Peptides against a protein of PDB entry 6DSZ. Designs and how they scored, part 26

Target 1, 361 residues: chain A of PDB entry 6DSZ
Amino acid sequence: NYVVTAQKPTAVNGCVTGHFTSAEDLNLLIAKNTRLEIYVVTAEGLRPVKEVGMYGKIAVMELFRPKGESKDLLFILTAKYNACILEYKQSGESIDIITRAHGNVQDRIGRPSETGIIGIIDPECRMIGLRLYDGLFKVIPLDRDNKELKAFNIRLEELHVIDVKFLYGCQAPTICFVYQDPQGRHVKTYEVSLREKEFNKGPWKQENVEAEASMVIAVPEPFGGAIIIGQESITYHNGDKYLAIAPPIIKQSTIVCHNRVDPNGSRYLLGDMEGRLFMLLLEKEEQMDGTVTLKDLRVELLGETSIAECLTYLDNGVVFVGSRLGDSQLVKLNVDSNEQGSYVVAMETFTNLGPIVDMCV

## One batch from the design tools (peptide; aimed at target 1 E300 Y313 V318 D336)

Design b2_p14_5 (made by RFdiffusion4)
Pose (drawn by RFdiffusion4):
Structure b2_p14_5 (pose): chain A 361 residues (1-361), chain P 14 residues (1-14)
Amino acid sequence: as target 1 above (361 residues)
Amino acid sequence: MAEPIDWDELTEKL
């Protein structure tokens, strides 16, 4: 027999922003399935540079540039457990994606977990963290000689884990995650020590959280902490400091995705399965000692995009809405809600044949 | 791309 592609996969599973082509090159990297798309934000709008294709299902896609690098290094993990670090190199008149490092990191002894694979990267590029199998947190240290991507497993006493994030602004690599056991689910803190290959007691106390907590947000350096998005209550956790708001405006649909807007983290974008788009706020309270603290949380609805699986703010009040169940599109957010109450205006839609359930000729 | 946006003014109007 013989199989050809009549149409490339159009559903968007992942999208990231960063400086990948050059420095201050606002790149939008869209992950479809086996395809990877790279764009440069120009005055024209989204203009592509190179659409590559890989022999795998892109499951983790993150950007970073470690200590003393020219441009961000892209990291990709295949669902069949192929890991690689890439680098856009336009040295010549052409374009080549050099593979700085690669390595298969499948464990012969783990069970894939509910909520699938998670790929997290250290705030200061100390390591790559993986949550492939239950009870096994995999660490991949980041240096130069680790070109044949080597790795080692730590063990995780916490068996059922929902979402994991690296915390900003800590003495060393620290992890914040939501896990489940009997008696509800909780949030626990750990420290990753890649010198002894163990877990150390984390920075702060284990807190009880909402029963349906589904997302953890890495809050940037000026504030530090973690934001946990459940079904009804949005909570902020940072050591002893703790804030939460529970607007009934949210329970109608589960919040699925989040995206950081400002570098400070004072504003965030949220998405419903009903197709909404929220703005999560961390309002500031600059005090007498010239320091900045955080006072409260406020969520107010912006309007509605399409159902988003990915979410990314690009530039000049524009957000790329990566839709898996429908058309992905481009959106302008305006201060003046011109029509009705929607601060959201569609600019461009991308044909997504969506989940093809049935068809005929 | 598009015209820039004033984020503080948007937050106040929410």

Design b2_p14_5_s1 (made by RFdiffusion4, then SolubleMPNN; from b2_p14_5 with A2E E9A T11V)
Fold by OpenDDE base, seed 1:
Formats: structure tokens, sequence, C-alpha cells
Structure b2_p14_5_s1 (fold): chain B 361 residues (1-361), chain A 14 residues (1-14)
């Protein structure tokens, strides 16, 4: 019996950074179709710890830390709607991945959304939100005191949600989403009532955003609010402040992924379809009362990488560029540019042996 | 339809 060692998938479809193995370890988790790779980030580079086979293609992979956990838990949702919450456990040299929870979140009735599966976690770990089907938002409560964790659906009036995130600093879990209707694309917010299992009116909305608005980034405190990324514009909104920029450089290629660099939301990496890496900067203004407001938005071209499917900032200006179409990379962000004006240096390249999806444009 | 998520630690060794 030739165990044809099926060539391990090499195309990256998700990556996340956090503290999964311990409270102290910085981890890089990489989703490669049905495989999860777990690394420890060290001064010497990426140390492999574990590879895990999943029962399906990973569609969502998010780290979160519920109140009273010492380290992050991992939420995974597969393309077949199998959800699990995983814990890393080490006992000497024995490494186990423990399933803390699992279930199938598939609905019997619903149109699968054209923009695919979206899974989000409330920053305060009150719930997981899932956009699986048009006109439905599934909620998985994360309340530890209730052993009967029952997922429920809330009806969305907005049938064509493009992207959705939970906002930071909200008394109740609050979603912000881009949706499309016959009049164009819009941004709306809803509070999620766990008690009443319904949406309440959110703090703000913005009608008629850019027609190609495709991504929502929730911004941590002290700024709060959200960034909306389009084809031509980047917009910040927090209910009180609206600020938009239209840097000509972003019009050349569609921004397809993002990652927060600073815990306070002052900087984000942006990757486009040409493999250009940008820094989005939120310039702060400190008010006389000690409040921090957004002064300006700025976009800087850092350099070129493999076409990112996902980005994650590690530490010390090191970024993992997860690529589906090309080789994944570890890159260093430098303070000073090279002779070509690039701030990006490739440190390591991970060969992608996946099918060359000839994107016949 | 509320689907219960089984949070009982099915320690399935993956």
Amino acid sequence: as target 1 above (361 residues)
Amino acid sequence: MEEPIDWDALVEKL
C-alpha cells in the first residue's frame, strides 16, 4: 500500500497571530485548506509546533480570549458549516488540541451568500457572529454560565451584506456592515441583544458610501468606529467623525486584505491584488480634555510582496504574507527605504506548490 | 431554530 503522502496543501487561505500555545508565546496560525499549522514566533524565526488536520476547508479562523482564560482559544468554521472552539494543551512533550466546543451551524433554509462565509467575534468575547446566508445573522453566545449555548438567527433586512465586523467600545455587542441595495452601497450599525435575540438600532449609519466599498475594519479605542475600504477611497466613521481619503495609488489595484499593526488601531497593513503592501496610518489629535480623535488618514506604499490572501503582523516589523496565488513570505518592514524606495525586505519564502490558478483576467 | 452547541468537552483527540 503506497500511502501516497498526499502533498500537503501549500496555498494559504488564512492566517492569524495571537497567544494560542501559552499566554507568553506569540503564535502564527496558518490555514492551508484543511490543514492548520501552528508556529511559535521566535527571534530565530518560525518554530513549528503542531499541524492539525481539519474535517473540512477552513473558512473562518479567529483567536479570542474569553474572560478568565489565560491564553487564546481558536474558533474555526469550515466551508461545510462545522464550527469548533479549540484549545492548545501541552503536558510535557505531549501536545494535544482539545475541542472545547463543536457543532454544525448550517441552516436548513437560506441562500448561501455570494460573498461567502463571514465569521466575527465580539472584542469583549460576548458572542460570535456568522453571516452564512442572505438575510440572516447567526449568533453564538459565549456566556460561560450558560451551558446551553444555543446558536440563534436574527433576521437582517439588508440581504446583500458585503462585509461585517463587531465594533470596539460598545456597551452592547454592535455590528458594523457594508451592504448593497438598488441605490448603492451603505454602512449601517446594529446592536445585538442576546436577551431579546434581536437587533436594536446601532449608534450610526452612512448611506451612499463608495460603490465598491468592500471591507470593514473595526478600530479599537481610543479612536473607535470603523474604516471602510473601497476601490477609490478609504473612509473612517465613528458616529461623530467622518473622514475620507482618496489616494490615487489605491486606484491601481483592489485592496483585498488588511491587518492591524498597533493594538490601539493607529496602523494597518493593506494588501492589494498586485502584491503591493501599504501602511494605513491613523494620525491622532489629543484634545485638551485628554480625548483622542482622528486627525487624518494617510496611506504609504511600503513595497511589493507576493499577492496576499491574508496578512498578519508578528513583531519587530516582521509580517507574514499568506499567499494563495504565490509563495507565502516572511517580510521585514524597515524604517528606511532601500535604493528602490521599498521598506520591505523578504526574509523567508515558502514555496506554493498549489495549482497555478491561472487567473485568466 | 436554536441549535444547541455541544460544549461538553468531547475530548476528541484530533
Scores: peptide ipSAE 0.022, ipTM 0.562, DockQ to the pose 0.012
OpenDDE base, seeds 2, 3, 4, 5: peptide ipSAE 0.025, 0.017, 0.023, 0.022; ipTM 0.581, 0.556, 0.606, 0.546; seeds 2, 4, 5 fail the geometry check

Design b2_p14_5_s2 (made by RFdiffusion4, then SolubleMPNN; from b2_p14_5 with A2E T11V E12K)
Fold by OpenDDE base, seed 1:
Structure b2_p14_5_s2 (fold): chain B 361 residues (1-361), chain A 14 residues (1-14)
Amino acid sequence: as target 1 above (361 residues)
Amino acid sequence: MEEPIDWDELVKKL
């Protein structure tokens, strides 16, 4: 009997950066199928803190900080629709991951969406939103006293949602989403009423966006609004300002992931299907009244990495490139280009032994 | 002429 020691999964499905272990520690959290790996980011590199086994493949992993919390909490949703909110607790040398809340959010009725599971958190931590099924938006209200994650569904008229985010700076929780209908792709917003359990009209919409618009990025204040990424174009909209660019360089390969670099939303990393790493820049214009508006958008090629499934900026120009198809990497962004014109240098490489194809026998 | 990226501003703000 060859005990094939089940090789630990090496393919990365998601990554997130935040302050999970403490208010002061910068953490990198990595999802590898059913495993969560927790690191502290140090000047010497990644220090492993804990590995956690999950009862299913991680489909959503998001950090959030409710009012009055000193550190971030972790929301996880599995591919089997098990949801939990996790807290890190340290008591001397004892390290515990505490489940603050849990629940199963599976519906008996609904068509699973072809674009997979989307999970989003309101920036004000009022709710979690889930797109699991076509024509349904699931809401999990966030309440400190609830150990059970209760959810309800709101009907979406838009059956084919491509991507969805919560917007920043909204009085009520507001979603922005790209959807497809027979006329093309469009962007719409809805306010989410927790009281009435319904959608209200959102602040803006944009009909007939690019046919291949695939991602929404919510932009924090002072800009607000959203970025819509397509195959050929990148568009900003906040209800008052619209700006679109069509840089030829992004047409060569589809952008598949993004990560915010600056807390104020001035810079974003973009990764494409060829492993090209870009910086998206939001140029500021200061108005005479002291308001900050978007002047322009710029895209710059930084270099090449492994094909990113997820990106996360750590600190001091260090980026974690989480790869499903190739080796994950820590890369350094440099001021000066190398002899090949690349600003990207690999610092560390994490061997990917491929997807363990669970041969379902 | 595309203005060269002021990478010093980009990376000093990193």
Scores: peptide ipSAE 0.021, ipTM 0.574, DockQ to the pose 0.073
OpenDDE base, seeds 2, 3, 4, 5: peptide ipSAE 0.019, 0.016, 0.020, 0.000; ipTM 0.465, 0.477, 0.465, 0.319

Design b2_p14_5_s3 (made by RFdiffusion4, then SolubleMPNN; from b2_p14_5, 5 letters changed)
Fold by OpenDDE base, seed 2:
Structure b2_p14_5_s3 (fold): chain B 361 residues (1-361), chain A 14 residues (1-14)
Amino acid sequence: as target 1 above (361 residues)
Amino acid sequence: MEEPIDWDALEKAL
């Protein structure tokens, strides 16, 4: 009887930051397959608070703050379609993770999407959206006043959704997505009607984007709109303003993850398949009427890290680099470059022992 | 049986 001491998973498959333990604490939450690790971000580094075992591989992990909550709640969806909403509760030294809601969101009929599970939350916390199956968008209402909080599906005509996000600053919950059809890749928007349980026409669309457009970033106000990341280009669109850049530096390796640095959406971290870390900058122009418009987009190479599966800007130029293929890192972004032109300094490295190969011997 | 998401637990805790 080999007691295979089940090594704790070390490969990171997701990370998020927010105020989960309290309104004042900055947390880093790390998904490692079936494990959730909760840290408090301190001036001294990451302080471990709790580890939670999940009943399956974490596929979606998002923090959100419903109206009337003092701190963020955690939405988790597993690869087996088990959904839960978790709350952190501390009483003295006793720490409890409370399940506020749970359920299985699997449909009886549907083709699982080849791009996997996508879960998104409306910035105004009106709904959760799930792309689980081709041609379906599942909505989980979050409106407290509506006792009919039953998940429902809306048929999506676009069968091959690549990525989807909720937009900011929309009167109705509005999704923006990249999809593929026989003509190429396109961006489209839909408003989600909770009342009618249908899609309405969204504010804008962009046909024939870059063929390798893979990611949607929803941009908060004052800019609004979305950033579309491709292999060769980065595009901004908000319905009124369109801007595209094709910096040669991003063509060398595919951008695979992103994270917002500034709450106003002025800066984003980008990570590529070679472990290069970039800053995407949105340059603002203030109009005479006080409106803020996008003037330009810039990409700057910051340096090299482990190959990021996920990135999380914490505070004070500290970034968590969650890696599946390599060691995860805490890195510091410096204002000044070193002699090699790098702005990145590794602060801490977390050894990845590799995939738990279930060697069924 | 797909257990519906018991959001009533969310309402009672809110």
Scores: peptide ipSAE 0.027, ipTM 0.626, DockQ to the pose 0.013
OpenDDE base, seeds 1, 3, 4, 5: peptide ipSAE 0.016, 0.009, 0.023, 0.014; ipTM 0.539, 0.440, 0.582, 0.489; seeds 1, 5 fail the geometry check

Design b2_p14_5_s4 (made by RFdiffusion4, then SolubleMPNN; from b2_p14_5, 5 letters changed)
Fold by OpenDDE base, seed 1:
Structure b2_p14_5_s4 (fold): chain B 361 residues (1-361), chain A 14 residues (1-14)
Amino acid sequence: as target 1 above (361 residues)
Amino acid sequence: MEEPINWEELEKKL
């Protein structure tokens, strides 16, 4: 009996940072196909806490903190539409990952979207939104008093959604999305009514954005609004302020991932298909009334890493570069450049043994 | 009206 020790997956397909183990701990969570790895971020590096096997390939992994929770909960959705909400519980030396909720969110009717599964959480934790199928937006209300999570679909008129996020600072849960129609790519917003189970008109829209607009970043207060990333341009819009830049350096390779560095949305990491790491900076202007507005956008090349599938800023200029195609890395962002003009130094490298060839037996 | 997907709260230890 050859026990083929199934080689553990090494390719990273998702990562997230937050406070999952406690309110005080900074955690790095890494999705490697069907495996979830949980680390505590320390001054000495990554301390492994737990490794969990999932019942399928992780497609969505998001941390969120409902009102009255002391620490973050974890939402996971698999490629086979199995969803769960997980909690970390420690009792002395005993570590348990508790499933607070689980279910299958697959619809019997729908065309699976070509851009894959998108899962998002409202910043105020009022709902989870899922784009699984063309022309549908699934809502999972997050009610503290209701233990039974009940999902419902809202019809989305825009059949070809490229990316979607919930906006910050909205009275009602509000989505912002890039979509494509026969006239091009556009940005639109909708308010989500939990009561009526429908979309209401959102605060703003922008027709005819860049043809290759591919990502939406929701910007927290005080700026609010969204960043739209294309092949040639980066655009900010919040309903009142519009600003676009077209830095030549981003045209060389497609930006494929992003992560917020500052809680106030002043800086973002961007990774492209060549493994270039950028900083996107939102320059503030303080008004006489004490309001903060966007003055300008700037992009800086930091250096080169493995080709990022996902990025997450940890702390103290340390970044985890999750790679599917290459080795994942911990990198340090420095204030001063090296002799090659790079601000990036590799601290640790995690060998990627390549795709697990699913031997279809 | 699509039937609401009932999520089972199962305190299952993973």
Scores: peptide ipSAE 0.108, ipTM 0.758, DockQ to the pose 0.011
OpenDDE base, seeds 2, 3, 4, 5: peptide ipSAE 0.016, 0.045, 0.044, 0.018; ipTM 0.457, 0.702, 0.575, 0.474; seeds 2, 3 fail the geometry check

Design b2_p14_6 (made by RFdiffusion4)
Pose (drawn by RFdiffusion4):
Structure b2_p14_6 (pose): chain A 361 residues (1-361), chain P 14 residues (1-14)
Amino acid sequence: as target 1 above (361 residues)
Amino acid sequence: SETLKEALEEMQEM
């Protein structure tokens, strides 16, 4: 027999922003299935540079440039457990994606978990963290000689884990995650020590959270902490400091995705399965000692995009809406809600044949 | 609502 592609996969599973082509090159990297798309934000709008194609299903796609690098290094993990670090190199008149490092990191003894694979990267590029199998947190230290991507497993006493994030602004690599056991689910803190290959007691106390907490947000340096998005209550956790708001405006649909807007983290974007688009706020309270603190949380609806699996703010009040169940599109957020109450205006839609349930000729 | 407008204004300036 023989199989050909009559149409490339159009559903968007992942999208990230960063400086990948050069420095201050606002790149939008869109992950379909086996395809990877790279764009440069120009005055024209989204203009592509190179659409590559891999022999795998892109499951983790993150950007970073470690200590003393020219441009961000891209990291990709295949669902069949193929890890690689890439670098856009336009040294010649052509374009080549050099593979700085690669290595298969499948464990012969783990069970894939509910909520699938999670790939997290250290705030200061100390290591790559993986959550492939239940009870096994895999660590991949980041140096130069680790070109044949080597790895080691730590053990995780917490068996059922929902979402994991690396915390900003800590003495060393620290992890914040939501896990489930009997008696509801909780949030616990750990420290990753890649010198002893163990877990150390985390920075702060284990808190009880909402029963349906589904997302953890890594809050940047000026504030520090972690934001946990459940079904009905949005909570902020940072050591002893703790804030939460529970608007009934949210419970109608589960919040699925989040995206950081400002480098400070004062504004975030949220998405419903009903197709909404929220703005999560961390309002500031600059005090007498020239320091900045955080006072409250406020969520107010912006309008509605399409159902988003990915979410990304690009530039000049524009957000790329990566839709898996429908057309992905481009959106302009305006201060003046011109028509109705929607601060959201569609600029461009991308044909997504969506989940093809049935068909005929 | 005014706070949201200010947040969006700051967002457009980026």

Design b2_p14_6_s1 (made by RFdiffusion4, then SolubleMPNN; from b2_p14_6, 7 letters changed)
Fold by OpenDDE base, seed 1:
Structure b2_p14_6_s1 (fold): chain B 361 residues (1-361), chain A 14 residues (1-14)
Amino acid sequence: as target 1 above (361 residues)
Amino acid sequence: MELLKKALAEMEKL
């Protein structure tokens, strides 16, 4: 009897940073197929706290802080449409991951989207949004007392959603999404009514964006709005202001992931399909009335890493590079470049043993 | 270049 010790998955398919274990602890959470790894970020490196087995492959992993919570909660959706909200509790040396809420959000009827599962959380924690199926937007209302995650669908006229986010600073939960139709790719916004279970007209739209526009970044206040990332261009829109850049350096490889560095959305990390790491910079302009507007966008090459599936800024210029195709890394961003012009130094490398092909013999 | 250096230097202060 060969006990095939099931090798632990090493390929990273998601990562998030926040305050999950306490209000004070900085955590790195890593999704490796069916496993969640929880670390505390320390000056000495990553301290492992707990590993958790999930009900299936993790497809969505997002931290969020409802009003009146002292620390972040974790939303997980699996590829089998099992949803849960997790809380970390520690009582002395006893560490428990508590399921606050759970549910299955699978529909009996629907075409699964070819671009996969998208899960997003409203910044004010009013709802979770899910793009699981073409022409449907699933809403999970967030209620503190609800142990059962119940969802409803709203029909989308836009059948081919590429990416979607909730916007910041909106009175009602508002989504911004890139979609494709026969005329090209476009950006649209909708308000989500929990009461009526329908979409209302959003604050703005942008027709005929770049043909390869693939990602939406919701920008926090004071800027608000969204960044749209394409193959050739990066655009900002907030309803009042539009700004576009087309830096030649991004044409060389497709940007595939992003992470916000600053709470105010002034800096982002971008990773491409060649393992290049960029910084996207939002330059501020302070108006005479004290309002802050976007002056300019800049993209700067930082260096090269493993091909990122996900990126997360930790602290003190340290970035976790979660890789599915290569080794995951902790990298340091330096103020001064090396002799090769790189600002990136690898601090630690986590060996990826590749997909364990379950040879069903 | 100067903006990047400033941005990177601000990260080390967090």
Scores: peptide ipSAE 0.399, ipTM 0.882, DockQ to the pose 0.849
OpenDDE base, seeds 2, 3, 4, 5: peptide ipSAE 0.394, 0.389, 0.397, 0.392; ipTM 0.879, 0.877, 0.878, 0.877

Design b2_p14_6_s2 (made by RFdiffusion4, then SolubleMPNN; from b2_p14_6, 7 letters changed)
Fold by OpenDDE base, seed 5:
Structure b2_p14_6_s2 (fold): chain B 361 residues (1-361), chain A 14 residues (1-14)
Amino acid sequence: as target 1 above (361 residues)
Amino acid sequence: MEKLKEALKEIESL
């Protein structure tokens, strides 16, 4: 009897930081295939709180805080299109993960998108958006009283969406997306009408962006707008202002993930396919009227880590590097570089044993 | 270098 102790999955495919266990606790949530790991971030490091098995591979994992909630809720979508909203509840020593809402959002008709599942949440928690199928944008309205997640589709004329985010500071939920057509890659915005279940014209568009534009970052107020990351360039657009940089250092390897450091969107971590960690800096210009505008964008190399599938800033310069291909890491960002010119120091490394090959014998 | 150090100092102050 070879008890193949089913090794727990070690490859990280998602990570998020927020206040899931309480309003005061800072949590790191890690997705490892079908497993969710919940940690509390402490001065001493990561304290494990709970592990949760999911009925499928986690494809989307996002924290969000609806109005009137004291702590974050967790949205999960599986690769089998099972959606749920989870709440952490502690009663003394008893820890429960409560399903507030659930649903299956699979369509009978549609071509699954080649770039996989994208799930996004409106910053004002009005809706969840899902790009599951080509030519469709699925909307899940967020309603407190509904235990069943109901969704509807809006037809998207742009069949090949590369990435999509909700913008900040919009009266109506507004998406910004990179798409590809025969003429190249473009950025477009749409307002989402919950009432009419349709798209309205968004505030801006940018045709003919970089051919390899792959990521959209929604920028919080006061800047607003979006950052578009390509292979050779990083661009900012908010409808009124456009700015582009082409730092030679990013041409060496494709940026594959990002995470916001500051709540106001002044700094972002960027990870590339070589495991290089960058800081993207948004330089402010204060106008005489007290308005804050973007002056410039800068990219600085911090150091090298494992190849990140996901990045999340924790606190005090500590970053979790979630890796699918290598070992995940906790790293410290230092003000002073080491002898090699690196600002990154590995604090802890989590061995990746690779994919559990279910050898069906 | 100085601007990166400033940016990193702001991280430690959060």
Scores: peptide ipSAE 0.330, ipTM 0.864, DockQ to the pose 0.852
OpenDDE base, seeds 1, 2, 3, 4: peptide ipSAE 0.190, 0.130, 0.193, 0.156; ipTM 0.828, 0.806, 0.831, 0.817

Design b2_p14_6_s3 (made by RFdiffusion4, then SolubleMPNN; from b2_p14_6, 6 letters changed)
Fold by OpenDDE base, seed 2:
Structure b2_p14_6_s3 (fold): chain B 361 residues (1-361), chain A 14 residues (1-14)
Amino acid sequence: as target 1 above (361 residues)
Amino acid sequence: MELLKKALEEMEAL
């Protein structure tokens, strides 16, 4: 009996940062298929805390902090539509990952979307939104006392949603999404009524965006609104302000992931299909009335990394590059470029042994 | 260049 020690998965399919273990600890959480790895970010590097086996491939992993919580909770959705909210608890040396809530959010009827599962959380923690099926938006209301995750569907008229986010600073939970119809790609917003279980008209829309618009970034206050990333252009819209750039450098390879660097949304990391790492910069303009508006957008090439499936800014210019196709990396962003013009230095590399091909013999 | 440098300097100060 050869006990083939099943090799642990090494390909990263998601990563998030936040304060999961405590209010003070900065954590990196890494999804590797069915495995969740929890690290504390330290000045010395990543300290492993816990590994958790999930009952399915992790499809969504998001940290969120409900009002009155001292630390972040973790939402996980599996590819089999098992949803849970996890809490870290430590009692002395005993570390437990507690399931606060769980549920299965699978529908009996629906076409699974070709662009896969999208899971998003309202910044005010009023609800979780799920795009699982074409023409449906699933809502999970967030209730502290509910151990059973209940969901309902709202019908979307827009069948081909490309990406969706919740906006910041909205009185009601508001989604912003890129969708495709026979006329092209468009951006639309909807308010989500929990009471009526329907969409109301959102604050703005933008018809006929770039044909390859693929990502929505919700921008925090004071800017608000959203960034739309395409193949050729990056656009900002908040209902009042529109701004577009078309930097030639982004045309060379498709941007595939992003991460917000700072809480105010002034800086983002962008990764493309060639492993190029960019910084997106939002230049602010302070008006005489004290309002902050977007003056300009800028993209700067930082350097090259492994091809990112996910990016996470940690702290002190350190970035985790989660890779599915290559080795994951910890990289340092330097103030000064090297002789090659790169601001990126690899600090640590995590070997990716590729997908475990279960050769069913 | 100056905006990027400033942005990177601010990251090291966090």
Scores: peptide ipSAE 0.411, ipTM 0.887, DockQ to the pose 0.845
OpenDDE base, seeds 1, 3, 4, 5: peptide ipSAE 0.405, 0.409, 0.411, 0.411; ipTM 0.886, 0.887, 0.887, 0.888

Design b2_p14_6_s4 (made by RFdiffusion4, then SolubleMPNN; from b2_p14_6, 7 letters changed)
Fold by OpenDDE base, seed 4:
Structure b2_p14_6_s4 (fold): chain B 361 residues (1-361), chain A 14 residues (1-14)
Amino acid sequence: as target 1 above (361 residues)
Amino acid sequence: MELLKEALKELESL
């Protein structure tokens, strides 16, 4: 009996940072196929806390903190459309991952979207949004007492959504999305009415964005709005202000992931298909009334890493580079560049043994 | 370049 010790998945397909284990602990959560790894970020590095097996490949993993919660909850959606909200509970040395809510959000009818599963959480924790199928936006209302995740669909007229996020600072939950039609790619916003279970007109739209616009970043207040990342351009729009940059350096390789560095959204990490790591900088302009507006966008090359599937800033200039294609890394961002002009130093490397070929025996 | 250095310095203070 060859007990083929099934090698644990090593390819990273998602990562998030937040306060999941406690209000004080900074956690790194890593999705490796069906496996969730939970770490505490310490001055000495990553301390493993718990590993959790999921009933399916993790497709969405997001931390969120409902009003009145002392720590973050974890939303997970699997590729089989099993949704759950998880809570970390520690009682002395006993560690439990509690399912606060669960549900299956699969539809009987629908074309799975070519861009895959998108899951987003309203910054005010009013709802979860899911783009699972073309022409549908699924909403899971967040209610504290509901152990059953109930979802409903709203019809999207835009059949080919590329990416979608909830915006910050909106009275009603508002989505911003890039979509494609025969005329090209566009950005649109909708307000989501939980009461009426419909979309209302959002605050703004931008028609005819870059043809390869692929990612939406929701920007926190005070800036608000969204960043749209393309192959050749990065644009910002908040309804009142529009900015666009086309730095030649990003044209060399497609940006494939991003992560917000700071809570105010003044800095983002960008990773491309060549493993280049960039800093996107939002330059502030303080107005005479004390309001802060976006002055400019800048992109700066930090250095090279493994090709990121996901990025997450931890603390003290430390970044986790989650890689599917290569080794995942902890990297340090330095203030001064090395002799090669790189600001990136690898601190730790996590060997990727490659895809577990599930040999169905 | 200065903005990047400033931004990176701010990370060390967090």
Scores: peptide ipSAE 0.442, ipTM 0.892, DockQ to the pose 0.835
OpenDDE base, seeds 1, 2, 3, 5: peptide ipSAE 0.433, 0.435, 0.437, 0.441; ipTM 0.891, 0.891, 0.891, 0.893

